# Ledger of designs, part 145: peptides against a protein of PDB entry 6RGO

Target 1, 392 residues: chain A of PDB entry 6RGO
Amino acid sequence: MALKLLGFNQDATCFSVISSNKGVTIYNCDPFGKCFELEKSTSNDEELDFLVEMLFSTSLIAVVDKTIGASKRKKLKIVNTKRKATICELTFPHEIMDVIMNRKIICVVLKSDQIFVYDISCMKLLRTIDVRGEKLKSTSKFRNSEAVGDIGVRVSLSTDNNSILCYSSYSKSDKENAPLNDIVVFDALKCIQINVLPAVHQSNIVCIACSPDGMLMATASEKGTIIRVFKTIDTENDEPILVNEFRRGSRPSRISEMKFNHDNTLLACVGESDTIHIFALPVTTTEADANEDDTLQQSSHSLSSSINGLQYISKGLANRFGKIIVSKIPTQSQQRHVAYIKIPENAKYRIGFPKDTTNTIHICGEDGNYLVYSIPRNEVGPCTLVKSNTFD

## One batch from the design tools (peptide; made by RFdiffusion4, then SolubleMPNN)

Design b2_p11_3_s4 (from b2_p11_3, 5 letters changed)
Fold by OpenDDE base, seed 2:
Structure b2_p11_3_s4 (fold): chain B 392 residues (1-392), chain A 11 residues (1-11)
Amino acid sequence: as target 1 above (392 residues)
Amino acid sequence: DEILEAMRERF
């Protein structure tokens, strides 16, 4: 049967899949098993497509039926999985492209490049963000949505209550085909723009990850060769702070998903390549905790000693002419992965970091494998398989 | 509030 992966929830306690014959199934990771099933709404042999976002280990899910021919692509359903009941339904003017949530906020991304921000507790609209802005209202050339490939607004939301929303925006270049290569950082609770990171890549951003605390973001372009990590809120001399630049590979390959672990020490990426890459982030020792316990210092030193040489490149990502002055981190100072997982060629995988274990990653594949890996701490190498389960 | 109830209900 063809499986389609929907992904993990925020804490990797559950994952969602589409089975061609059954509809949507949610699996619990530990103990492993089916915890919810959404029946197929149509008797037709149409390829099922859904968005399903689960709120942690709660009975709250958001569902969009994206199946071809379904008049439901503009409809968000909020469902209680325990009651098997729709709580509420929202209809949008355009097709829903993405849905993301935390305990405070739900964001709905439309094909129109609009982001609708709601208070999840009452489904009150807090803000509509128009990413195209006022300038594009006149050019009602709907890019014939068939021929413009899978380039749209990308979003990521912090899993904490701070509700930091990162989204891709169009560069202010007067070119008719401005790339989606800016990042906007938005406080989704206060409805305030906090920061703008101009021209973080040369091409469209296709993947964004926000850290759980909302203090970091990772970005990847269509090339998927370089991943950049920035501070979200903090600036240096009114310029964006580049924390890390990682090399995934030399060959172009699309990155479909990136995630931080819960303590911001690791960044994982997955996509069209045969390899999940895991990168180590430097632990910013805030000088404040230097007063108490001498014992934790020894373990941080071993990995940090190989990372000696990431100068904070506070060099403005845009010159006075809006050109990317990515001061080329000398290709020698681009960090590679610290760990990796080999996956089958052409298998789509999704990734998740469990909350309670810093050095564990959950992965699931359209091949029907759910796998738990241990990440090596002191060496560069393959992850070790700890647990495996199969699903259908 | 049925949403707040669903947010409190664990699997």
Scores: peptide ipSAE 0.548, ipTM 0.957, DockQ to the pose 0.863
Fold by OpenDDE base, seed 3:
Structure b2_p11_3_s4 (fold): chain B 392 residues (1-392), chain A 11 residues (1-11)
Amino acid sequence: as target 1 above (392 residues)
Amino acid sequence: DEILEAMRERF
């Protein structure tokens, strides 16, 4: 059967898929099984396309029918899965490209490069963010939006109640072809811009992940060779906003998804390559818990020496030319993965980190595999398969 | 109200 993966929910307790025959199915991860099914509304042999965003393990989902013939691509449905009832429907001026949520906020991304921010509790519009801004409205010859379906505003939202929204924005360059290579950090609850990170890559940003607490963000460009991790907030201590630079590979390959684990110790990435990569993040020792076990220090020493190299480069150049957030980190200081999973080269996979086990990763494939892996702690190597299930 | 109910209902 042709399966299309929609992804995991925020805590990786469920995942959603499109089945060509059935429509949208939501699976529970443990115990493994179907928890919800949304039947296709059309009898036509049209290729089904949906957006489905689930709110954790709750009965709340947001659904967009993106099927070409359905003419519903501008409609967001909020559904109670237990009642099988639509609670409300919102209609947008443009096609919906993405939907993200947490317990406080829904963000709706449109093909117009607009982000609509809603209070989830009452579906009140809090903000419309126009990512193109006023300057680009004058030069908006409609990019014939037919050509490159892949270049648009990317978003990620913290899973906590702080509701930190990270989104890609156009560079301030007066060039008609300004890349989407800036990042804006936005408090979605207060509707305040917290930070702007200019030119975090040389090309368009195609993937963003926000940490669960909203303190970190990861970015990847169209090249997908380098992943950068940034602090979302400027710290008073003149600490570099760029905290990590990871090398996924030497060959260009699209990254489709990135996720932080629950404690911000790991970053996973998946895409068009045969490999899911898992990177270790340095534990920011908050000075308070200096009392527990010495045993984790040995692995941190090798990572700390690389961080000191990052600090030295940032301090020297920052003083004379405005915040060049991306100092050219020498190619030699680019960290590799600490763990990996091999996947079929032609199968799209999605990733999720469960809350209860920081060294476990959930993955699901368009091949119909749901897999749970254990991540090695003390060595660089393959993840170990712990559980496997199949879905159709 | 119905949204808040759906947010409280777990599988």
Scores: peptide ipSAE 0.546, ipTM 0.956, DockQ to the pose 0.851
Fold by OpenDDE base, seed 1:
Structure b2_p11_3_s4 (fold): chain B 392 residues (1-392), chain A 11 residues (1-11)
Amino acid sequence: as target 1 above (392 residues)
Amino acid sequence: DEILEAMRERF
């Protein structure tokens, strides 16, 4: 059967798949098994396409049927899975490209480069962000919508209640074809722009991850060779703070998904490559707990010792146009993965971090494998397979 | 109300 992966929920307790015969299936991770099925709306042998966003392990899902006709692709359904009932439906002027949520907010991304921000509790519209309108205010020229291909606005939302929204925006270039290589940081609750990170990559941003607490974000471009990690809110001298620059590889490869673990110590990435990469992040000591004299002798071999060499490069270079360009970390200072998982070539995988086990990663593949790996703590190497299950 | 109910119900 053709399986299509939708992904894990926020805490990796469940994952969603499309089965050609069954429609949408949600699996529970532990105990492993089917917890919900949504039948396809058509008897036809049409290739099924859905967006499904699940709110943690709750009975709340957002569903978009993308399989048939332009009208359904514009309709968001909020469903109670336990009741198998649609609670409400929203219809948009354009095709829905993405849906993200937490306990406070739903964000709906349209093909028009609009982001609709809703209060989840009542489905009240809080804000419409027009990413094209922001570009037009800067460039006065309409981008022909046809030339965008698969490159649209990317979004990520913090899984906490602070509801920090990171989205890709168009650089203020005088060129008609300005790339989607700026990041905007937005407070989705207050509907306020907090920060703007200009030109974080040379090409369009295709993947964004926000940390669970909204304090960090990771970005990758179409090249997928370099991952950059920034502070979301904090600035130094009104300049964006680059915390890390990771090298995924030397060959271009699309990154499809990135995730932080729940304590911001790890960043995982997956995509078109045969390898899931896991990177270690420096522990941000919040100044508050510096009083416990835990003289844990930093054995010179700890994974933490390799991280201390990253001087925060706050030095934005003002370009000829007075724009801050995030300085590239020298290639010698680019960190590699601390751990990896080998996956089948051409298999699409999705990743999730469970909340209760910070050194564990969940993965699932369109090959029908659900796998749990242990991440090594004290050495650079492969992850160890702990549990495996199959699904159809 | 129904949204808040679905958000409280776990699998």
Scores: peptide ipSAE 0.548, ipTM 0.957, DockQ to the pose 0.867
Fold by OpenDDE base, seed 4:
Structure b2_p11_3_s4 (fold): chain B 392 residues (1-392), chain A 11 residues (1-11)
Amino acid sequence: as target 1 above (392 residues)
Amino acid sequence: DEILEAMRERF
């Protein structure tokens, strides 16, 4: 049977799949088993396509039936899975491309490059973000070129209540074919733009991950060779802070998903390659907890060494040619993965990090495997398989 | 509110 993975929920307690015969199935991870099924609405041998976004392990899901008919692809259903009832239905002007949520916000991404931001508690529209309209305001001549193929606005939302939304935007370059290579950081609750990270890649951004707390963001381009991690809110001299630059590989390969673990110590990525890569992030020790205990006495020695810093006068000639801002990314030493998982070639996998076990990763494949791996702490190497289950 | 109910209900 053809399985299509929809992915894990925000805490990797559940995952959803499309089965050609059954429709949508939601699995619980521990104990492993089916917890919900949504039957297909049609008896036809049509290729099933759905978006399903879960709210953690709650009875709340958002569902889009994309299987057939231009009308269904524009409808978002909010469903109570326990009651098997549609709570509400929203209809959009364009096809729904993505749906993301947390305990506060639902974001709906349209094929029109619009993001609709809702208060989940009452389904009130808080904001419509028009990524094309922002482009048109910046550049007087953009034709509505239909996005050629699978290039569209990418989004990620923090899983906490701060509801930091990161989305890809068009570069303000005067080029008719400006790539989706800017990132906007947006407070989805307050409906305020917090930050703009310009030209974070040379090509379109195809994958974004926000950290659970919204403090970090990972980005990957169509090339998928380099992953960049930025601070979302903090800036240094009004410039974006690059925390890390990771090398996934030397060969181009699309990254389909990235996720941070719950303590921001790990970033995982998966895609078209035979390997899930796990990268270590620097632990930002918040200096706050170091102040309590070490009252120990040691003495005052005042060594005064007066090194006179030279005033180098940088006469920067402002050459007005649109310098691609990419030149100011510090050449941080490109870090490799600290851990990896080998997966079958051509099997699509999804990833999730559980809350309670920061060194555990959940993965599921269109091959029908649900796997739990332990991530090594002190060595670079393969992850260890801890649990395996199968689904159909 | 049925949404707030569904958000409180676990599987």
Scores: peptide ipSAE 0.554, ipTM 0.958, DockQ to the pose 0.868

Design b2_p11_4_s1 (from b2_p11_4, 4 letters changed)
Fold by OpenDDE base, seed 2:
Parts: C-alpha cells; structure tokens; sequence
Structure b2_p11_4_s1 (fold): chain B 392 residues (1-392), chain A 11 residues (1-11)
C-alpha cells in the first residue's frame, strides 16, 4: 500500500502518515492540510516504517526510523517541526517498539519488554521498568523466532498531567508461556506502582487505552470479542473495579486501537474488522452539589437501561486457571455498541476524539480518507458523516 | 532542555 497510518495526536487535531514516496507527512485536521513533512533519508525502495508520536498541536514530535536495514531502529529523535531540527537523540540497547507521550512524560517501549520513562522537559530517565524482570532469573531465551507474532508489552498513558501509565505484564503463573494478561497501573511522575489488575483476559492483551484523566482503562485480548473497562486507581476490597464489559462481536478479530473521548462518555475501537464500534460509558453522576436551586428541567431522559447486572467479582470461582477476572456480567448483559462506522475490510483505520466536541470522532484510513463523523446520542445506529477530505 | 520547552510552547 502507498500509505501507512501512524495515527492521531492526543486531541485529534493532527494525524501522521507514512507515504512510500515521501516519508512521514503530518496533516492538520482543521483547516485540513499538510503541516509537516519528514523526507525519506534513504533512496532505497525499502518499505518505510516509522514511529511518530506528536505532542498535541505543538512543534514537538518523537520519531523512530524503523525501516528494515536501517541502523536507526534503536534511535529516538526528538524534533522541533517548526524549526525542522533534531533537538536530541537517544539510543537504546534494543529496537523501539512503541513511543507514547504527554506534556510531562515520554515512555519508550523496547523489544526487550522494557519501558523507559523520561521527564520530557529535560529528557532525564526517571525509571526503567523491566516487565520480564518481575519474574524468575530463568534465562528465557529471547524468542529469536522471527514469528514472534505481535505479542509484546502494550502501553497507554493518560493525556493529562497526572501521567497514569497502564502496561501489560506477564501473569505470575509458573508456566513457561505465561500470557501478557495482567495490567499494571503506574504513576509515571512519582515512579510508583498504583495498582495491579491480574488476569483481565484469558489470553495476551493486545490493546490498552487509558482515559484522558487516567481514571479508566480499556483492555482487549487477542480474541478481540470482549472489551473490559476498569477503574485504574480505585479498588473495592483490594479487588479491581470492572466498570463495563462490552461485546465487539462473536467472531475473533484483532483490535488495533481503542480510545476514550475527552469526558469518558464514549469508548471507540478499530481493528481488522469492517466496523468501528463506539460504546457508551455510564456517566457517573457525582452526587456532589445538588444544592443550587436552578430549576432547569432539562428532562435528560437518561436511558436508564438499569444495568442491574453489575454483580461483583466474588472471590469464590478460583477455577484451576488462577484468579481470572471472570465477569459475573451475564452474557446477556454485555453491552453492544451504541454507534458504528462501516469501513473497508482491507483498509487500516485509526481513530481520534477531538477535545471540543464529545460526540464527534475523527478517523483516517490507508485508503487516503480523513473522515469526521457525528455520533448519535439518543439511538443505536450508524454515525453520520459530517466532513470528508482525501490525502496522498 | 530549553529547546524542548520551546517546542512544547510553539504552535
């Protein structure tokens, strides 16, 4: 394909694309247009691969050239896009698999299952997290099998200044092939582990999303049939709080990306299926200041689908496979999407939620489409296309 | 680094 998507920035004001002919292009969403280009450093007909993480609508980007044969796969560049200048370069002992950032923190995920946490303001290393090292000194041979499928440490970071980092970890089970099915919640600023959610799925976690405020997280396994939403920090009786369980579908399909909107009312997911799914999260009405008298009878017909079915994870079903978080949510009470977008089956899409409009979603495809959809509020149905642009 | 701070403040 001539295009490969890198994704949206944190507020969906920009998205990044690899063009086989040009290198990296960054598009502004509104007004729509090219705002930055990074030219291909090599004249070879090699398939370009890059990581590009943009810090909101700022001139700060992190770039990794992952192109095969490139000696640069271990090198992070911090670039000022306005100046077209490299500010600094960091070299890692292993290939960079992922880069995520906010206004405080940059996290670098390595092929070694290490997470390097930096203070972005000074590029000081705050912590190295060794996701393997919490287990035994067993010389687990680096699976040098080239067919190490896309099973690695997954990360998500809150977009706020609290800098809540969620990452997948190996289950404590003595099995040689322990799945990456635990989640660790980490305060990236204080370098403190806040919470551990054990065995949130039966198989490896392949997708994680943290809410913008860091209070919620969504997880999906290799099956991609069920999405679970948890509280990140809060626990009840030292057990994880499952907020929601969503059914994407009955057929296995990989989820590549999930995102919360800015007010934690919606969760979107995209992947290998022909459908972007959007789920509604229950608005936690904080029973706070009900004291001020203003009689605006906005008949919010709360769709009181009385989800009577949040039966707590009782300790009792220690089935032989460890403390799997078995949702007591009956399969009948698994919420479906409230909205959807149909996309071409053979086109990879990325998703973003703009800050200013909680019921709008931005999507972009490797088919060269940038699309803005309105999400229906009061009914289950398709999203409405509001704006479309094309890119090359 | 002063240059990082500047890039974070520049639109």
Amino acid sequence: as target 1 above (392 residues)
Amino acid sequence: MEEIKKAMEEK
Scores: peptide ipSAE 0.566, ipTM 0.960, DockQ to the pose 0.926
Fold by OpenDDE base, seed 1:
Structure b2_p11_4_s1 (fold): chain B 392 residues (1-392), chain A 11 residues (1-11)
Amino acid sequence: as target 1 above (392 residues)
Amino acid sequence: MEEIKKAMEEK
């Protein structure tokens, strides 16, 4: 049977899948098993397509049926899974491309490059962000909507109550085809723009992750070779702070998902490659604990030839894109701890970090595998498989 | 909406 992965919830306690014969199924991770099923509304042999966003371990889900007819693709359903009942329905002028939520906010991304921000408690519209309208103000040129293909606005929302929204926007360029390579940081509760990071990549941004606390964001372009981590709110001399630059690989490969763990110590990425990468983030010691001279002994264990692409190129970026004050990440070649998981080639996976165990990662595949891995703490290397289950 | 609040409190 063809499975399509929708992803984990915010705390990796559940994941959602589309089964061609059943419809949407939500699995609980521990104890492992089905916790909800949404039956297919149509007897047709049409390929099922859905958006499902689950609010943590609650009975609240947002659902968009993308399978049949232009009208359903514009309809958001808020569902109580325990009651199997639709609470409310919203219809949008354009196709829904993405839905994200936390305990305060739900954001709906449209094919029109609009982001609708709602107070989840009452479904009151707080803001409509028009990313195209922002571009038009910057470039005075109409984009033909047809030429964008799979490139649309990307969003990520903090899982905390601060509700920091990061979204991709169009660079200020006189070119009609300006890339979606700016990031806007938005306070979704106050409905104010709080930061803008210009030209964070050379090409369109295709993946964004916000940290759970909203203090960090990770970005990847269409090339998926470099991941950049920025502060969301803080600036240095009114310039964006680049905290990290990671190299996923030398070969271009699309990143489909990135996640921070709950304490901002790890960033995982997954995509079209046979490898999930887990990067260590430097602990931003608040200035107080500067004293532990942890002489991380350079254990020069030769990472096998396939991982040879993890050179931190700190020096080169300073000159061409406006002075992103790369705060001089001290050129201490601290081999940042990196872990990895090998996955089947061409298998689509999703990733999630559980809240209670910062050194574990949950993954699920369209191959029907749900896997729990332990992340090594002090050594660069493979993650260890701790638990496995299968689903259909 | 009271039903949304209830769904957010239900496991």
Scores: peptide ipSAE 0.571, ipTM 0.961, DockQ to the pose 0.903
Fold by OpenDDE base, seed 3:
Structure b2_p11_4_s1 (fold): chain B 392 residues (1-392), chain A 11 residues (1-11)
Amino acid sequence: as target 1 above (392 residues)
Amino acid sequence: MEEIKKAMEEK
């Protein structure tokens, strides 16, 4: 059967698939089995396309029917899966491209490059973000909506209650074809812009992940060779906002999804390649004040080696070109994966991290495989398969 | 909406 993967929920307790014959099915991961089915509303042999965002292991889902010819592409349905009932329906001026949610916020991304931010509890609109409107009132040459392929605004939302929204924005370059290579960090609850990261890649950003706590974000461009990890908030300390650069590979390959684990120790990526890559993040040891006043009187032998005064050439002139936040980290500091999973070529996979086991990853494929892998802690190598299930 | 809250509490 032709399966299309929609992905895991936030805690990887469930995943969603489209079956050509049945419509949308949600599977529970443990115990493995079907927990919800949304029947196909049309008898037509049209290729089914849906957005389904599930709120953790709850009965709340957001559904968009994206099937070609469907007038429903502009409609968001909030559904109770247990009751099989639509709670509410919202209609948008443009096609819905993405939907993300947590326990506080739902964000709806439109083909117009608008992000609608709602309080999920009441479906009250909190903010409309116009990612194009932040670009100067210069010629709204509507990107002829036909010729611009898979390049649109990308979003990621923290799974916590802080509700940190990261989205791709257009560079302020007066060029008609400004890339979507800036990142905006936004507090979705307060409706405040926290940060702007200019030119985080040379090309359009095609994948974003936010950490569960919203403190980190990962980005990948169309090239998918380098993944960058940033702090979302500028720390008062002159610490670089770019915390890591990871090399996925030398060959260009699109990254479709990235996920942090629940403790921000791992970042996984999947896409068009035969390999899921898992990277280790530096543990930000909050130096808890080990004020252990161990006054070991090591004797002050004053080796007064007079290293001569290299003149401080005043750093004054560098401020005029927008802060290249991406200092060229020397190619030597690009970390590789610590772990990997081999997947079939041409099979699309999705990834999720379960909450209870920080060294476990869930994956599911359009080949009908649901797989649980253990991630090695102390070794660089393949992940170990722990559990396997099949679905149709 | 009470129904949204209920769906968020229901497993």
Scores: peptide ipSAE 0.573, ipTM 0.961, DockQ to the pose 0.906
Fold by OpenDDE base, seed 4:
Structure b2_p11_4_s1 (fold): chain B 392 residues (1-392), chain A 11 residues (1-11)
Amino acid sequence: as target 1 above (392 residues)
Amino acid sequence: MEEIKKAMEEK
């Protein structure tokens, strides 16, 4: 049977799949088993297509049936899985491309490059972000939507209550073909733009991951060779802070998903390649106030060295050539993976990090495998398979 | 909506 993976929930306690015969199935990871099934709406041999976003291990799911006709593709259903009941249905002006949520926010991404931000508790619309309209304020020409292939606005949302939304935006370049290579960082609760990271890649961004706490963001372009990790909120001299630059590979390959672990020590990526890559992030020492009262009286010898050097700042004429402030992303040393998982060629996999085990990764494949791997901490190498299950 | 809140609390 053709399986299509929808992915893990936020804490990797469940994953969702489309089965051609059954519709949507949600699996629990531990204990492994089916926890919910959504039957297909039609008896036809039409290729099933759904969006399903599950809120952690709760009875709340968001569902979009994309199988049949332009009408259903515009409908978001909020469903209680325990009651098997639709709580509410929202209809959008355009096809739904993505749905993401946390305990506070639902974001709905449309084919129109619009992001609808809702308060989940009441389904009140908080904001409509018009990524294209922001571009059109800078560039006068409507591009007909037909010829923009599989490249749309990408989004990621922090899994915490801070609800940091990262989304791809069009570069402010006067070029009619400006790529989706800017990132906007948005407080989804307050509906405030926090930061803008301009031109983080040369080509369109196709994958974004926000850290669980919303403090970090990973980005990958269509090339998928380089992953960049930025601070989301913090800036240095009003410039974006690049924390890491990772090399996935030398050959172009699409990255379909990236995830941070729950303590921001690991970043995993998966895509069209035979390899899941896991990268180590520097531990941001939160200065725990170690009020270690260690009274060591070390004598402050006051070396007063008076370096007086009055260098004359000559006021030379800065010529008006519009310096494209290509934010010189500092060429950090490109790091490789610290761990990897080999996956079958041409099998689509999804990844999730469980909350309780920072050195464990959950993966599931369209080959019907659910696999749990242990990540090596002290050595560069393959992950160790800990548990395996199969699903249909 | 109370039903959403309930679904978020139900396992």
Scores: peptide ipSAE 0.573, ipTM 0.962, DockQ to the pose 0.921

